# Ledger of designs, part 85: peptides against a protein of PDB entry 3NZW

Target 1, 212 residues: chain A of PDB entry 3NZW
Amino acid sequence: TTTLAFRFQGGIIVAVDSRATAGNWVASQTVKKVIEINPFLLGTMAGGAADCQFWETWLGSQCRLHELREKERISVAAASKILSNLVYQYKGAGLSMGTMICGYTRKEGPTIYYVDSDGTRLKGDIFCVGSGQTFAYGVLDSNYKWDLSVEDALYLGKRSILAAAHRDAYSGGSVNLYHVTEDGWIYHGNHDVGELFWKVKEEEGSFNNVIG
Target 2, 222 residues: chain B of PDB entry 3NZW
Amino acid sequence: QFNPYGDNGGTILGIAGEDFAVLAGDTRNITDYSINSRYEPKVFDCGDNIVMSANGFAADGDALVKRFKNSVKWYHFDHNDKKLSINSAARNIQHLLYGKRFFPYYVHTIIAGLDEDGKGAVYSFDPVGSYEREQCRAGGAAASLIMPFLDNQVNFKNQYEPGTNGKVKKPLKYLSVEEVIKLVRDSFTSATERHIQVGDGLEILIVTKDGVRKEFYELKRD

## One batch from the design tools (peptide; aimed at target 1 G48)

Design b2_p28_1_s4 (made by RFdiffusion4, then SolubleMPNN; from b2_p28_1, 15 letters changed)
Fold by OpenDDE base, seed 2:
Structure b2_p28_1_s4 (fold): chain B 212 residues (1-212), chain C 222 residues (1-222), chain A 28 residues (1-28)
Amino acid sequence: as target 1 above (212 residues)
Amino acid sequence: as target 2 above (222 residues)
Amino acid sequence: KEPIGQTVREAYEAAQALAKKSTGFRTL
C-alpha cells in the first residue's frame, strides 16, 4: 500500500493506490483505501484490510453520532482522537493500522492527523503511509511547495503514488485522488497505473529504466 | 504444532452479470489426500435472493453460513419482513467474521445477488471480514489458477482492440448468462485437471430477479 | 484431560499464531 496526504494553499490532496495483497498474492487491484466518513472528512487505510475497514467504518458511525448529539460536525482532531483511543485500547492485541484522518472544519481549517495501531497520533502537513511510503516521499518531498496550484498539487499526489506503484511490489492497481476544501472533498477519479505510467513516461520523459 | 483448523479443499467462484449473478462451487470435500465426499454442497441459498459460500475449513464455513441464515431470519423479524439488500448482507457478514478476529473462521467467503438497482453483485471476504464488491472472484484451493483466467475473460485484462498497436483496451461489457456459465465450467474443468482438491461435481447457483436457479455438472472424479 | 479452558486458550494462541502467518488475510 501507498497512501499520502498533504496540506497546501488550496486545501488537502489525498492520493492512494488500490492494491491489496495476501503474502505474495495480489488479492485485489481495485480496493477502496479511502473511506468517505462525511462530505468534509476522509479516512485512509493501510495495514490489515479488515482492521482498517471495520474500525474506520465504526469511526464513521461515531462521527455521525457526534453530529446528531452536538448538532455540529465532529472536528478532525476529535475524530482522530476517537480512533486513536480505540486502537490504544487494543494495543498488543495485534491490530495493524496506518491511517490518516483528513478533513475540513470551519474551526480547524484543512487538517491531517496520522493514527496508527501503536497508538501514535500526529498532526502534520505531509504524510505518506504504507510499504511504498518512502518512494512516495522521494517524489513528494522533492516537488512539494505550499503555494502549489490545485492542478499541480493533484498531479503531484498522483505522480507520487505512481512512483510508489512502480517501485513497491505491494502497491499498484490504480490511483484514487481527492481534493479536500472548505466546501468538502472532491473525488478526482480513478487512474489506472498501467495507463498512467505510459502517459507520464511520454509526457515527462521519465521512467527511463523502462524501455518503451 | 497444534492446529485448530482443518482444510477441506474445494474451490468457489462468483461472477456478476448485468442483471444476474452466479456463485459456483465444486462438491468435493477432502482431508489431506482423502476424499471425504464427492457431493457435499458448499454454495447455499440464504433467502432474499442471496447466495453464499464460505470455502476452506468446512466446519467454520458451515457455522458461518448458519449464523448468516439466522441473521436473515432475525432481520425479517426486526424489520417487518424487509428484504435484506446484498450490501447490508455484506456488512452483516463482515461483523460475523470480525467478531472472531482473534480466532477467525478459516474460510474465504463469497456472496452473490442483485443490488438495489437490479444489477448483479458479488462480494468477497477475507477470513477476518475485509470485503469488496467485484465483478468476479475465485476462492479456495484453485483460486490462484482461476482468478487470472477471470481477469482475462471477465474483466478483459491484457486484451486490446486488433489493429490499435496495443493502445486501445478491449472495452468492458457484461457477459450473458450463457457466456458466464461457459466460463464457470471451463474454469472448474481446468482447475480439476491441475488441482487434487477440486473435482467430482460442480454446482452453480444463478440469481436473477425471478429467484435462484441451480445447475449441476459432473467433473472428473480422479 | 486438559481443562477445557486450557484447550481453548491453546487453540486461541495457535489461531493467533496462524492468523499472523496466514496468507489469507488481505493487507493494504
Scores: peptide ipSAE 0.377, ipTM 0.802, DockQ to the pose 0.052; fails the geometry check
OpenDDE base, seeds 1, 3, 4, 5: peptide ipSAE 0.368, 0.367, 0.375, 0.360; ipTM 0.714, 0.786, 0.779, 0.789; seeds 1, 3, 4, 5 fail the geometry check

Design b2_p28_2 (made by RFdiffusion4)
Pose (drawn by RFdiffusion4):
Structure b2_p28_2 (pose): chain A 212 residues (1-212), chain B 222 residues (1-222), chain P 28 residues (1-28)
Amino acid sequence: as target 1 above (212 residues)
Amino acid sequence: as target 2 above (222 residues)
Amino acid sequence: SVHEGTMGGTLAFTAHKAALERLQESLS
C-alpha cells in the first residue's frame, strides 16, 4: 500500500495505489483505498483491509450524524478526531491502520490529518502512508513546491504513487487520483500501472533502469 | 493446547456474466490427509437469488452461512418482505464477519447473484469483512492455482491483439454461461490434478433472473 | 468491470493466530 496527500496553492492532492495482499500473495489489484466521507471529505486507507474499510465507513456514518444534529458540515479536525478517539479506545487490541483524513471547510481551508491505530493524530501539509510510503516521499519531496499548478500537482501525486508501485513489492495495481478545492473533491481517474508505467517512461525518459 | 480452528480444504470459484453469475465448489471435505466426505455441499442458495460459500474452517463457514440465511429471513420480517439486493447482502456479511474481529470466522467467503440492474455480480470477503465486487474470484485451497488462470481467461490479462506489437489489449468481450461453465470445469480438473485437497465432485450454482439452477460433475477421487 | 467497496492493503488471513494466543492465555 502507498497513499499520499499534500497541500498546495490549488488545494489538496490525494493519490493511492489499489493493491491488496495476503503476505506475498497479491489478493487484488482493484481495491479502493479512498473513501468519500462526503462531498468535501476524503479518507485514505492503509493497513488492515477490514479495519480500514470497516472503521472508515463507520466514520462516514458518524460524520453524517453530526450534520443532522448540528445542521452543519463536520470539520476536518473533528472528523479526524472521531476516528482518532475510536481507535484509541482499542489501543492494544491489534487494530492496524494508517489513515489520512483530507477535506475542505470554509473555517479550516484545505486540511490534512494523519491518523493511525497507535492513536497518533497529526495535522500536516504532506503525508505518505503505507509500506511504500518512503518511495513516494522520495519522488514527492524532491519535486514539491507550494506553487504547483493543479495540473502539475495532480501529476506529481500520480508519479509518486507510480514510483512506489514500482519499487514496493506490496504496492501496485492502479493509481486513483483526487483533487480537493472549496467546492469539494474531484475524482481524477483510475490509472493502471500496467499502462501508466510505460507511458510515463517514454514521455518522461525516467525509469531509466528497466529495459523497454 | 486447544486450537479452535481446523482446515477442511475445498476450493470455490465465482464468475459473473452479463446477466448471470456462478458459484462453484468441489464437494470434498478433508482433515489433514483423510477424506471426511466426498460429497458435502459447500455452496448454498440463501434466498433472494443469492448464492454463498464460506470456505476454510467448515464449522465457521456453516455458522456464517446459517447466520446469513437467518439474516435474510429477518430482513423480510422487518422490511415488509423487501428483497435483499446483493450489494446489501455484501455489506451485511461485512458486519457479520467484522463482528467477530477478535475471534474470526476463519473463512474466505464469496457470494453471487445479480445487481439491481440485472447484471451478474460476484463479491468476495476477507475473514474479517474486507470485501469488493469483482468479475471473478477463486477461494480456498487451490485459489493460488486458479486465480491466475481466471485473470488470464476471464479478464484477458497479459493478452494482446496479435500483430499490434503488444500495443492493443485484447478487448474485454463478455463470456456466455456456456463459456463460463467450461472455464469452471477446466479450473477444477486442473486444481484436482495439482492439489491434494481438491476432488471427488464439482457442484455449480447458476443464478439468473429466473432463479438458481444446479449442475454437478464428477472429479478424480484420488 | 464494476468494482465496489473500499479497503486497506493487508488482508486478515492471519488474524486467527492472535485470537488463538488470546484464547490460550485465558485458559492458562

Design b2_p28_2_s1 (made by RFdiffusion4, then SolubleMPNN; from b2_p28_2, 14 letters changed)
Fold by OpenDDE base, seed 1:
Structure b2_p28_2_s1 (fold): chain B 212 residues (1-212), chain C 222 residues (1-222), chain A 28 residues (1-28)
Amino acid sequence: as target 1 above (212 residues)
Amino acid sequence: as target 2 above (222 residues)
Amino acid sequence: MVHEGVNGSELGDNRHKEALKRLREELE
């Protein structure tokens, strides 16, 4: 798995691969590793598929309850804290989760929290999470600027996941891409890694280790 | 070390068509190298045009299916006999599976039916309740043999239009019920030849708007 | 036998766990 999120002048980019594995077996190439918690809040999934899917869906319900009770959308800080508190209660039970809670509120602006099953909760501007994270960081860190255009930021997110999918055997399938703004998240499509690879190779002259 | 789980082998296969879905399973039940039964059905009609199979440890599978069937009954009682949708069924099964997260059902679960738009739907579950809607899925002993075949024949993976130098993928197209049944039969016949835990009989449940139809075919009794 | 085992499917492997550990260490 490779997931990433980063803040920039235009909001947040979230990009993830879609491969699930069971040991050496590719269980799926089409897993949705982004949970749309609400129109303004996204959760990413890495680790145990069921753990992430179950608890982030649960988180969605908690966020909805908050909205109904408080008559305002939940903050990214509060949403991430709910999840963090939950996983902390299960500390030592064997949950496996590496998540990013990404959202945009008027109060907070664009916000990213990293939350894992060890109880770590971190606010930050850039996170790559998964077995392919180091490959993604290699591309992302090298090209990241706060002043990226939306187009360039989307491409950078997509390109970083592609790099990870190329080098990490546990990442692949497709890239799901999101842009989070004050008006909510926008889905920017599913990009097959195979097709994307050849396109990028041709356009950039990259991936010269592969003979086409 | 005490192993609370058995493995009863077998294989299941789900394929979604345009306006139908198929869930198939062999009828062999085995422990290690001993055939316990040559006819033990493992694909079930659960009502509301939902068919279900949980393949792996048969005791766990039977328990899970029973719990789901009960859940369907309760759903009807609580919601004035409202039909349970396939997506709601999937969510319910997730909760059943994840409720035993720390002592999981040792099964690969597949359900098939029609979505609210009348389109074929197949959902697959891992032992702890992660699920995905897919066009096709193989589970069980011979899944590793069948799944690549399904990727190629249902999803047309690695197939390209002739004369395009591999640049244009074969377009996705729904298979007819006859094509799907043929594909299922071929898959199980092939699997039976190469895997000792697959054989004896093939039961296919076909879900359409008109209900659930069952077909049975003999497999090799090796 | 292709069975996902009792641990279920993973969105990452043991390498993922190690990667998360490394990430934590880098952020500390």
Scores: peptide ipSAE 0.108, ipTM 0.767, DockQ to the pose 0.092
OpenDDE base, seeds 2, 3, 4, 5: peptide ipSAE 0.156, 0.027, 0.102, 0.053; ipTM 0.794, 0.720, 0.772, 0.760; seeds 2, 3, 4 fail the geometry check

Design b2_p28_2_s2 (made by RFdiffusion4, then SolubleMPNN; from b2_p28_2, 14 letters changed)
Fold by OpenDDE base, seed 5:
Structure b2_p28_2_s2 (fold): chain B 212 residues (1-212), chain C 222 residues (1-222), chain A 28 residues (1-28)
Amino acid sequence: as target 1 above (212 residues)
Amino acid sequence: as target 2 above (222 residues)
Amino acid sequence: MVHEGVSGSVLGDTRYKRALERLAKALA
């Protein structure tokens, strides 16, 4: 798995691969590793598929309950704290989760929290999470700027996941891409890694380790 | 060392069509190298046009299916006999599986039915309740033999239009029920030849708007 | 040939894989 999220002048980019594995077996190439919690809030999945899917769906329910009770959308800070508190209660039980809670509220602006099953909760501007995270960071950190255009930021997110999919055997399938703004998240499609690889190679003149 | 789990082998396969879905399973039940039964059905009609199989440790599979069937009954009681949708069934099964997250059901679960638009639907689950809607899925002992075949024949992976130098993929299309049944039969006959835990019989449940139909075919009995 | 076992699906986390493997071994 490779997931990433970063803040920039235009909001938040979220990009993830879609491969699930069981050992050396590719269990799926089409896993949705982004959970759309609400129109303004996303969760990403790395680690145990069931743990992430179950608890982030549960988180969605908690966020909806907050909205119903408080008559306002939950903050990204509060949503991430709910998840963090939950996984902390299960500390030592064997949950495996590496998640990012990404959203936009008027109070907070564009916000990203990293939450994992070890009880870590971090606010930040850039996170890559998963077995391919180092590959993604290599591309992302080399090209990241706050002042990226939306187009360039989307491409950078997609390109970083592609790099990880190329080098990490546990990442691949496709890239799912999101842009989060003050008006909510926008889905920017599913990009098959095989097709994307050749396109990027041709356009950039990159990936010269592969003979086309 | 105490091992609470067994492995009863077998293989299951789900394929969604345009207006139908198929869930198939062999009828062999085995422990280690000993055949316990040559006819032990593992694909079940659960009502509301939902078919289910939980393949792996048979005791866990049976328990899970029974719990789901009971869940369907309770759903009717609580919601004035409302039909349980396939997506709601999938969510329910996730909760059943994840409710035992720390002592999992050792099964690969597949359900098949029709979605709310009348389209064929197949959902697959890992042992702890991660689930995905897919066009096709193989599970169980011979899943590794069958799944690549399904990738090629259902999803047309690695197939290209002739004369395009590999630049144009074969377009996706739904398969007919006859084509699906053929693929299922070919899958299981092939798997039976290469895997000792697969064989004896093949039971296929076909879900349409008209209900669930069952078909049975003999497999190799060695 | 690696076949799909009765372990949970993993989203690329080697720690999770090892944890599940350890759990499976502990239950074995």
Scores: peptide ipSAE 0.095, ipTM 0.731, DockQ to the pose 0.147
OpenDDE base, seeds 1, 2, 3, 4: peptide ipSAE 0.020, 0.044, 0.075, 0.091; ipTM 0.589, 0.724, 0.734, 0.735; seeds 1, 2 fail the geometry check

Design b2_p28_2_s3 (made by RFdiffusion4, then SolubleMPNN; from b2_p28_2, 16 letters changed)
Fold by OpenDDE base, seed 2:
Structure b2_p28_2_s3 (fold): chain B 212 residues (1-212), chain C 222 residues (1-222), chain A 28 residues (1-28)
Amino acid sequence: as target 1 above (212 residues)
Amino acid sequence: as target 2 above (222 residues)
Amino acid sequence: MVHEGVNGSELGDNRHLRALEALAAALA
């Protein structure tokens, strides 16, 4: 898995691959590793598929309950804290989760929290999470700047996941791409890695380790 | 060391069509190298036009199916005989599986039916309850043999239009029920030849708007 | 089975966790 999120002048970019594995077996190439909690809040998934899917869905329910009770959308800080508190209660039980909670509230603006099953909760501007994270960081860190255009930021997110999909055997399938703004998240499509790879290679003259 | 799990072998396969879905399974039940039964059905009509199979350790599979059938019953009681949708069924099954997260059901679960728009739907589950809606899925002993075939023949992976020099992919299209049944039969026939835990019989449940029908085919009895 | 024992699908390389689980099972 490779997931990433970063803040920039235009909001948040979220990009993820779509491969799931069971050992050496590719279980799926089409997994949705982004949960759309509400129109302004996303969760990413890495680690155990069931752990992430179950508890982030549960988190979505908690966020909705908050909205109903408080008549206000939950903050990204509060949503991430709920998840962090939950996984902390299961510490040592064997949950495997690496998640980013990304969203927008009027109070916070665009916000990213990293939460994992070890009990770590971090606020930050850039995170890559998963077995391919180092490959994604290699591309992302080399090209990141706050003043990226929306177009360039979207491309950078997509391109970073592509790099990870190329080098990490546990990442691949497709890139799902999101842009989060003050108006909510916008889905920017599913990009098959096979097609995307050849397109990028041709256009950039990159990936010269592959002949063809 | 004590192993609480058995492995009863077998293989299951789901394929969604445009306005139908199929869930198929062989009828062989084994332990180690011994055939326990040549006809032990493992694909079940659970009501509300939902068919289900949980393949792996048969005791766990049967327990899960029973729990789900009971869940369907209670859903009707609690919601004025409302039909359980396939997506809601999938969520329910996730909770059944994840409820045993720390002592999982040793099964690969597949359900098939129609979604709320009348389109064919197949959902697959891992042992602990992660699930995905897919166009097709193989599970069980010969899944590794069948799934690549389905990728090629249902999802048209690695197929290109002739004369395009590999630049134009074969377009996705729904398969007819006849085409799907043919693929299922070919899949199981081939799997039977290469896997000792697959064989004897093939039972196919076909879900349409008119209900569930069953077809049976003989497989090699080796 | 396509899955490794009783473990579910994984979103990443979690081999280290599987090893720990196997060790725990061996000690139990």
Scores: peptide ipSAE 0.142, ipTM 0.759, DockQ to the pose 0.155
OpenDDE base, seeds 1, 3, 4, 5: peptide ipSAE 0.033, 0.112, 0.138, 0.116; ipTM 0.622, 0.758, 0.754, 0.751; seeds 1, 4, 5 fail the geometry check

Design b2_p28_2_s4 (made by RFdiffusion4, then SolubleMPNN; from b2_p28_2, 14 letters changed)
Fold by OpenDDE base, seed 4:
Structure b2_p28_2_s4 (fold): chain B 212 residues (1-212), chain C 222 residues (1-222), chain A 28 residues (1-28)
Amino acid sequence: as target 1 above (212 residues)
Amino acid sequence: as target 2 above (222 residues)
Amino acid sequence: MVHEGVGGSQLGDDRHKLALERLRKELE
């Protein structure tokens, strides 16, 4: 898995691959590693598929309950804290989760929290999470700047996942791409890694380690 | 150390069509190298036009299917005989599986039916309850033999339009029920040739708007 | 528990854990 999220002048970019594995077996190439919690809040999934899917779906329910009770959208801080508290209660039980909670509220602005099953909760501007995270960081860190245009930021997110998909055997399938703004998240499509690879190679003159 | 799990072999396969879905399974039940039964069905009609199979350790599979059938029953009681949708069924099964997260059912679960728009639907589950809707999925002993074949024949992976120099993929299209049944039969016939835990018989459940139809075919009995 | 042919079992491998450790160190 490779997931990433970063803040920039235009909001948040979230990009994830779609491969799931069972050992050497590719279990799926089409896993949805982003949960759309509400129109303004996203969760990403890395680690155990069931752990992430179950508890982030549960988180969605908790967030909805908050909205119903408090008559306002839950903050990104509060949503991430709910998840963090939950996984902390299971600390040592064997949950495997590496998640990012990404969203936009008026009071917080664009916000990203990293939450993992070890009980770590971190607020930050840039996160790559998963077995391919170092490959993604290699591209992302090399090209990141706060003043990226929305177009360039979207491309950078997509391109970083592509790099990870190329080098990490446990990442691949497709890139799912999101842009989070004050008006909510916008889905920017599913990009097949095979097609995307050849397109990028041709346009950039990159990936010269592959002949074709 | 005590191992609470067995492995009863077998293979299951789901394929979604446009207005139908198919869930198939062989009827061989085996422990190690000993055939326990040559006809032990593992694909079940659970009501509400939902078919289900949980393949792996048969005891766990049977337990899970029974629990789901009970869930369907209770759903009717609580909701004035409302039909359980396939997506709601999938969510319910997730909770059944994840409820045993730390002592999982040792099974690969597949359900098939029609979604609320009348389109064919197949959902696949890991042992602890992660699930995904897919056009096709193989599970069980010969899944690794069949799934690549399904990728090629259902999803047209690595197929290109002639004359395009590999630049244009073969377009996705729904298969007819006859085409799907043929693929299922070919899949299981092929798997039987190469895997000792697959064989004896093939039971296919076809879900349409008119209900569930069953077909049976003989497989090799060696 | 992982079973061959089972969909959606892992969204990473042991490198995932190591990567998380690295991430934590980078943010300290």
Scores: peptide ipSAE 0.120, ipTM 0.768, DockQ to the pose 0.112
OpenDDE base, seeds 1, 2, 3, 5: peptide ipSAE 0.119, 0.079, 0.080, 0.089; ipTM 0.756, 0.765, 0.770, 0.755; seed 3 fails the geometry check

Design b2_p28_3 (made by RFdiffusion4)
Pose (drawn by RFdiffusion4):
Structure b2_p28_3 (pose): chain A 212 residues (1-212), chain B 222 residues (1-222), chain P 28 residues (1-28)
Amino acid sequence: as target 1 above (212 residues)
Amino acid sequence: as target 2 above (222 residues)
Amino acid sequence: ELTELEEEWEKHRDELLSTTGGGEAEVF
C-alpha cells in the first residue's frame, strides 16, 4: 500500500495505489483505498483492509450525524478526531491502520490530518502512508513546490505512487487520483500501472533501469 | 492447548456474467489427510436470489451462512418484505464478519447474484469483513492455483491483439453462461489434479432473473 | 508430515487474518 496527500497553491492532491495483499499473495489489484466521506471530505486507507474499510465507513456515518445535528458541515479537524479518538479507545487490541483525512472548509481551508491506530494524529502539508511510503516520499519530496500548477501537482502525486508501485512489492495495481478545492473533491481517474508505467517511461525517459 | 480453528479444505469459485452469475465449489470436506465426506454442500441459496459460500473452517462457515440466512428472514420482517439487494447483502455480511473482529469466523466468503440493474455480480470477503465487488474470484485451498487462470481467461490479462506489437489489449468481450461453465469445470479438474484437498464432486449454482439453478459434476476421488 | 502441514496452515491462517490494503468502501 502507498498513499499520499499534499497541500499546495491549488488545494490538495490525494493519490493511492489499489493493491491488497495476504502476505506475498496478491489478493486484489482493484481495491479502493480512498473513501468519499462527503463532497468535501476524503479518507485514505493503509493497513488492515477490514479495519480501514469498516472504521472509515463508520466515520462517514458519524460525520453525517454531525451535519444533521449541527446543521453544518463537519470540520476536517473534528472529523479526524472522531477517528483518532475511536482508534485510541482500542489501543492495544491490534487495530491496524495508517490513515489520512483530507478536506476543505471555509473555516480551515485545505486541510490534511494523518491519523494512525497508535492514536497519533498530525496536521501537515505532506504525508505518505503505507509500506511504500518512503518510495513515494523520494519522488514527491524532490519535486515538490508550493507553487505547482494543478496539472503538475496531479502529475507529481500520480508519478509518486507509480514510483512506489514499482519498487514496493506490496504496492501496485492502479493509481486513483483526487484534487480537493473549496468546491469539494474532483476524481481524476484510475490509472493502471500496467499501462501507466510504459507510458511514463517513454514520455519521461525515466525508469531508465528496466529494459523496454 | 485448545485450538478453536480447523481447516476443512475445499475450493470455491464465483464468476459474474452480463445477466447471470455462478458460484461453484467442490463437495469434498477434509481434516488433515482424511476425507470426512465426498459430498457435503458448501454453496447455498440464501433467498432473494443470493448464493453464498464461506470456505475455510467449516463450523465457522456454517455459522455465518446460517446467520446470514436468518438475516434475510428478518430483513423481510422489518422492512415490509423488501428484497435484499446483493449490495445490501454484502454490507450486511461485512458487519457480521467484523462483529467477530477479535475472534473471527475463519472463512473466505463469496456471494453471487444480480445487482439492481440485473447485471451479474460477485462479492468476496476477507475473514473480518473486507469486501469488494468483482468479475470473478476463487476462494479456498486451490485459490492460488485458480485465480491466475481466471485473471487470464475471464479478464483477459496479459493477452494482446495478435500483430499489434502488444499495443492493443484483447477486448473485454463478455462470457456466456456456457463459456463460464466450461471455465469453471476446467478450473476444478485442474485444481483436483494439483491440490489434494480438492475433488469428489463439483456443484455449481447459477443465478439469473429467473432464480437459482444447480448443476453437478463428478471429480476424481483420489 | 502432520507437523509440517500444521505449520504451513498456521502461517497461511495468520496471513489471511492480517490482510492489508483496502476494499469497497462507501458512505451512504

Design b2_p28_3_s1 (made by RFdiffusion4, then SolubleMPNN; from b2_p28_3, 18 letters changed)
Fold by OpenDDE base, seed 4:
Structure b2_p28_3_s1 (fold): chain B 212 residues (1-212), chain C 222 residues (1-222), chain A 28 residues (1-28)
Amino acid sequence: as target 1 above (212 residues)
Amino acid sequence: as target 2 above (222 residues)
Amino acid sequence: SKEELEKKLKEKREADLNLRGGGDGEVE
């Protein structure tokens, strides 16, 4: 798995691969590793698919309950804290979760929290999470700046996942791409890694280790 | 070390069509190298036009299917005989599986039916309840043999339009019921030849708007 | 051998029980 999220002047970019593996077996190439918690909040999945899918869906229910009770949208901080508190209760039980909670509220602005099954909760501007995270960071960190255009930011997110998919055997399939704004998240499509690879190679003159 | 899990072998296969879905399974039940039964159905009509199979450890599979059937019954009682949708069924099964997260059902679960738009739907589950809607899924002993075949024949992976020099992929299209049944039969026939835990019989449940139809075919009994 | 089969079965069970992981990415 490779997931990433980063803040920039235009909000948040979230990009994830879609490969699921069971050992050396590719179980799926089409897994949705972004959970759309609500129109304004995204969760990413790394680690155990069931743990992330179950608890982030549960989180969605908790967020909805908050909205119903408080008559306001839940903050990203509060949503991530709910999840963090939950996983902390299961500390040592063997949950495997590496998740990012991403959203944009008027109060907080664009906000990303990293939450894992060890009970770590971190607020930050850039996170890559998964077995391919180091490959993604290599591209992302090298090209990241706050003042990226939305187009450039989307491309950078997509390109970083592509790099990870190329080098990490546990990442691949496709890139799912999201842009999070104050008005909510926008899905920017599913990009097949194979097609994307050849396109990027041709356009950038990159991936010269592959002779196509 | 106590191993609470057995492996009863077998293979299951789901394929979604445009307005139908199929879920198929062989009827062989085996422990190690001993055939326990040559006819033990593992694909079940659960009502509400939902078919289900949980392949792996048969005791766990049977328990899970029974629990789901009970869940369907309770759903009817609580909701004035409202039909359980396939997506709601998938969520319910997730909860059943994840409820045993730390002592999982040792099964690969597949359900098939029609979605709310009348389109074929197949959902697959891992042992702890992660699930995905897919066009096709193989599970069980010969899944590794069948799944690549399905990728090629259902999803047209690595198929290109003639004359395009490999630049244009074969367009996706829905398969007919007859085509799907043929693929299922070919898949299981091939799997039987290469895997000792697959054979004896093939039961195919076909879900359409008119209900569930069952077909049976003989497989090799070696 | 039966032992090899048992080992493979155990490995398979462990792999099968190993949750569809998005890769063993140790979230460091």
Scores: peptide ipSAE 0.026, ipTM 0.733, DockQ to the pose 0.258
OpenDDE base, seeds 1, 2, 3, 5: peptide ipSAE 0.034, 0.054, 0.022, 0.089; ipTM 0.737, 0.778, 0.726, 0.778; seeds 1, 2, 3, 5 fail the geometry check

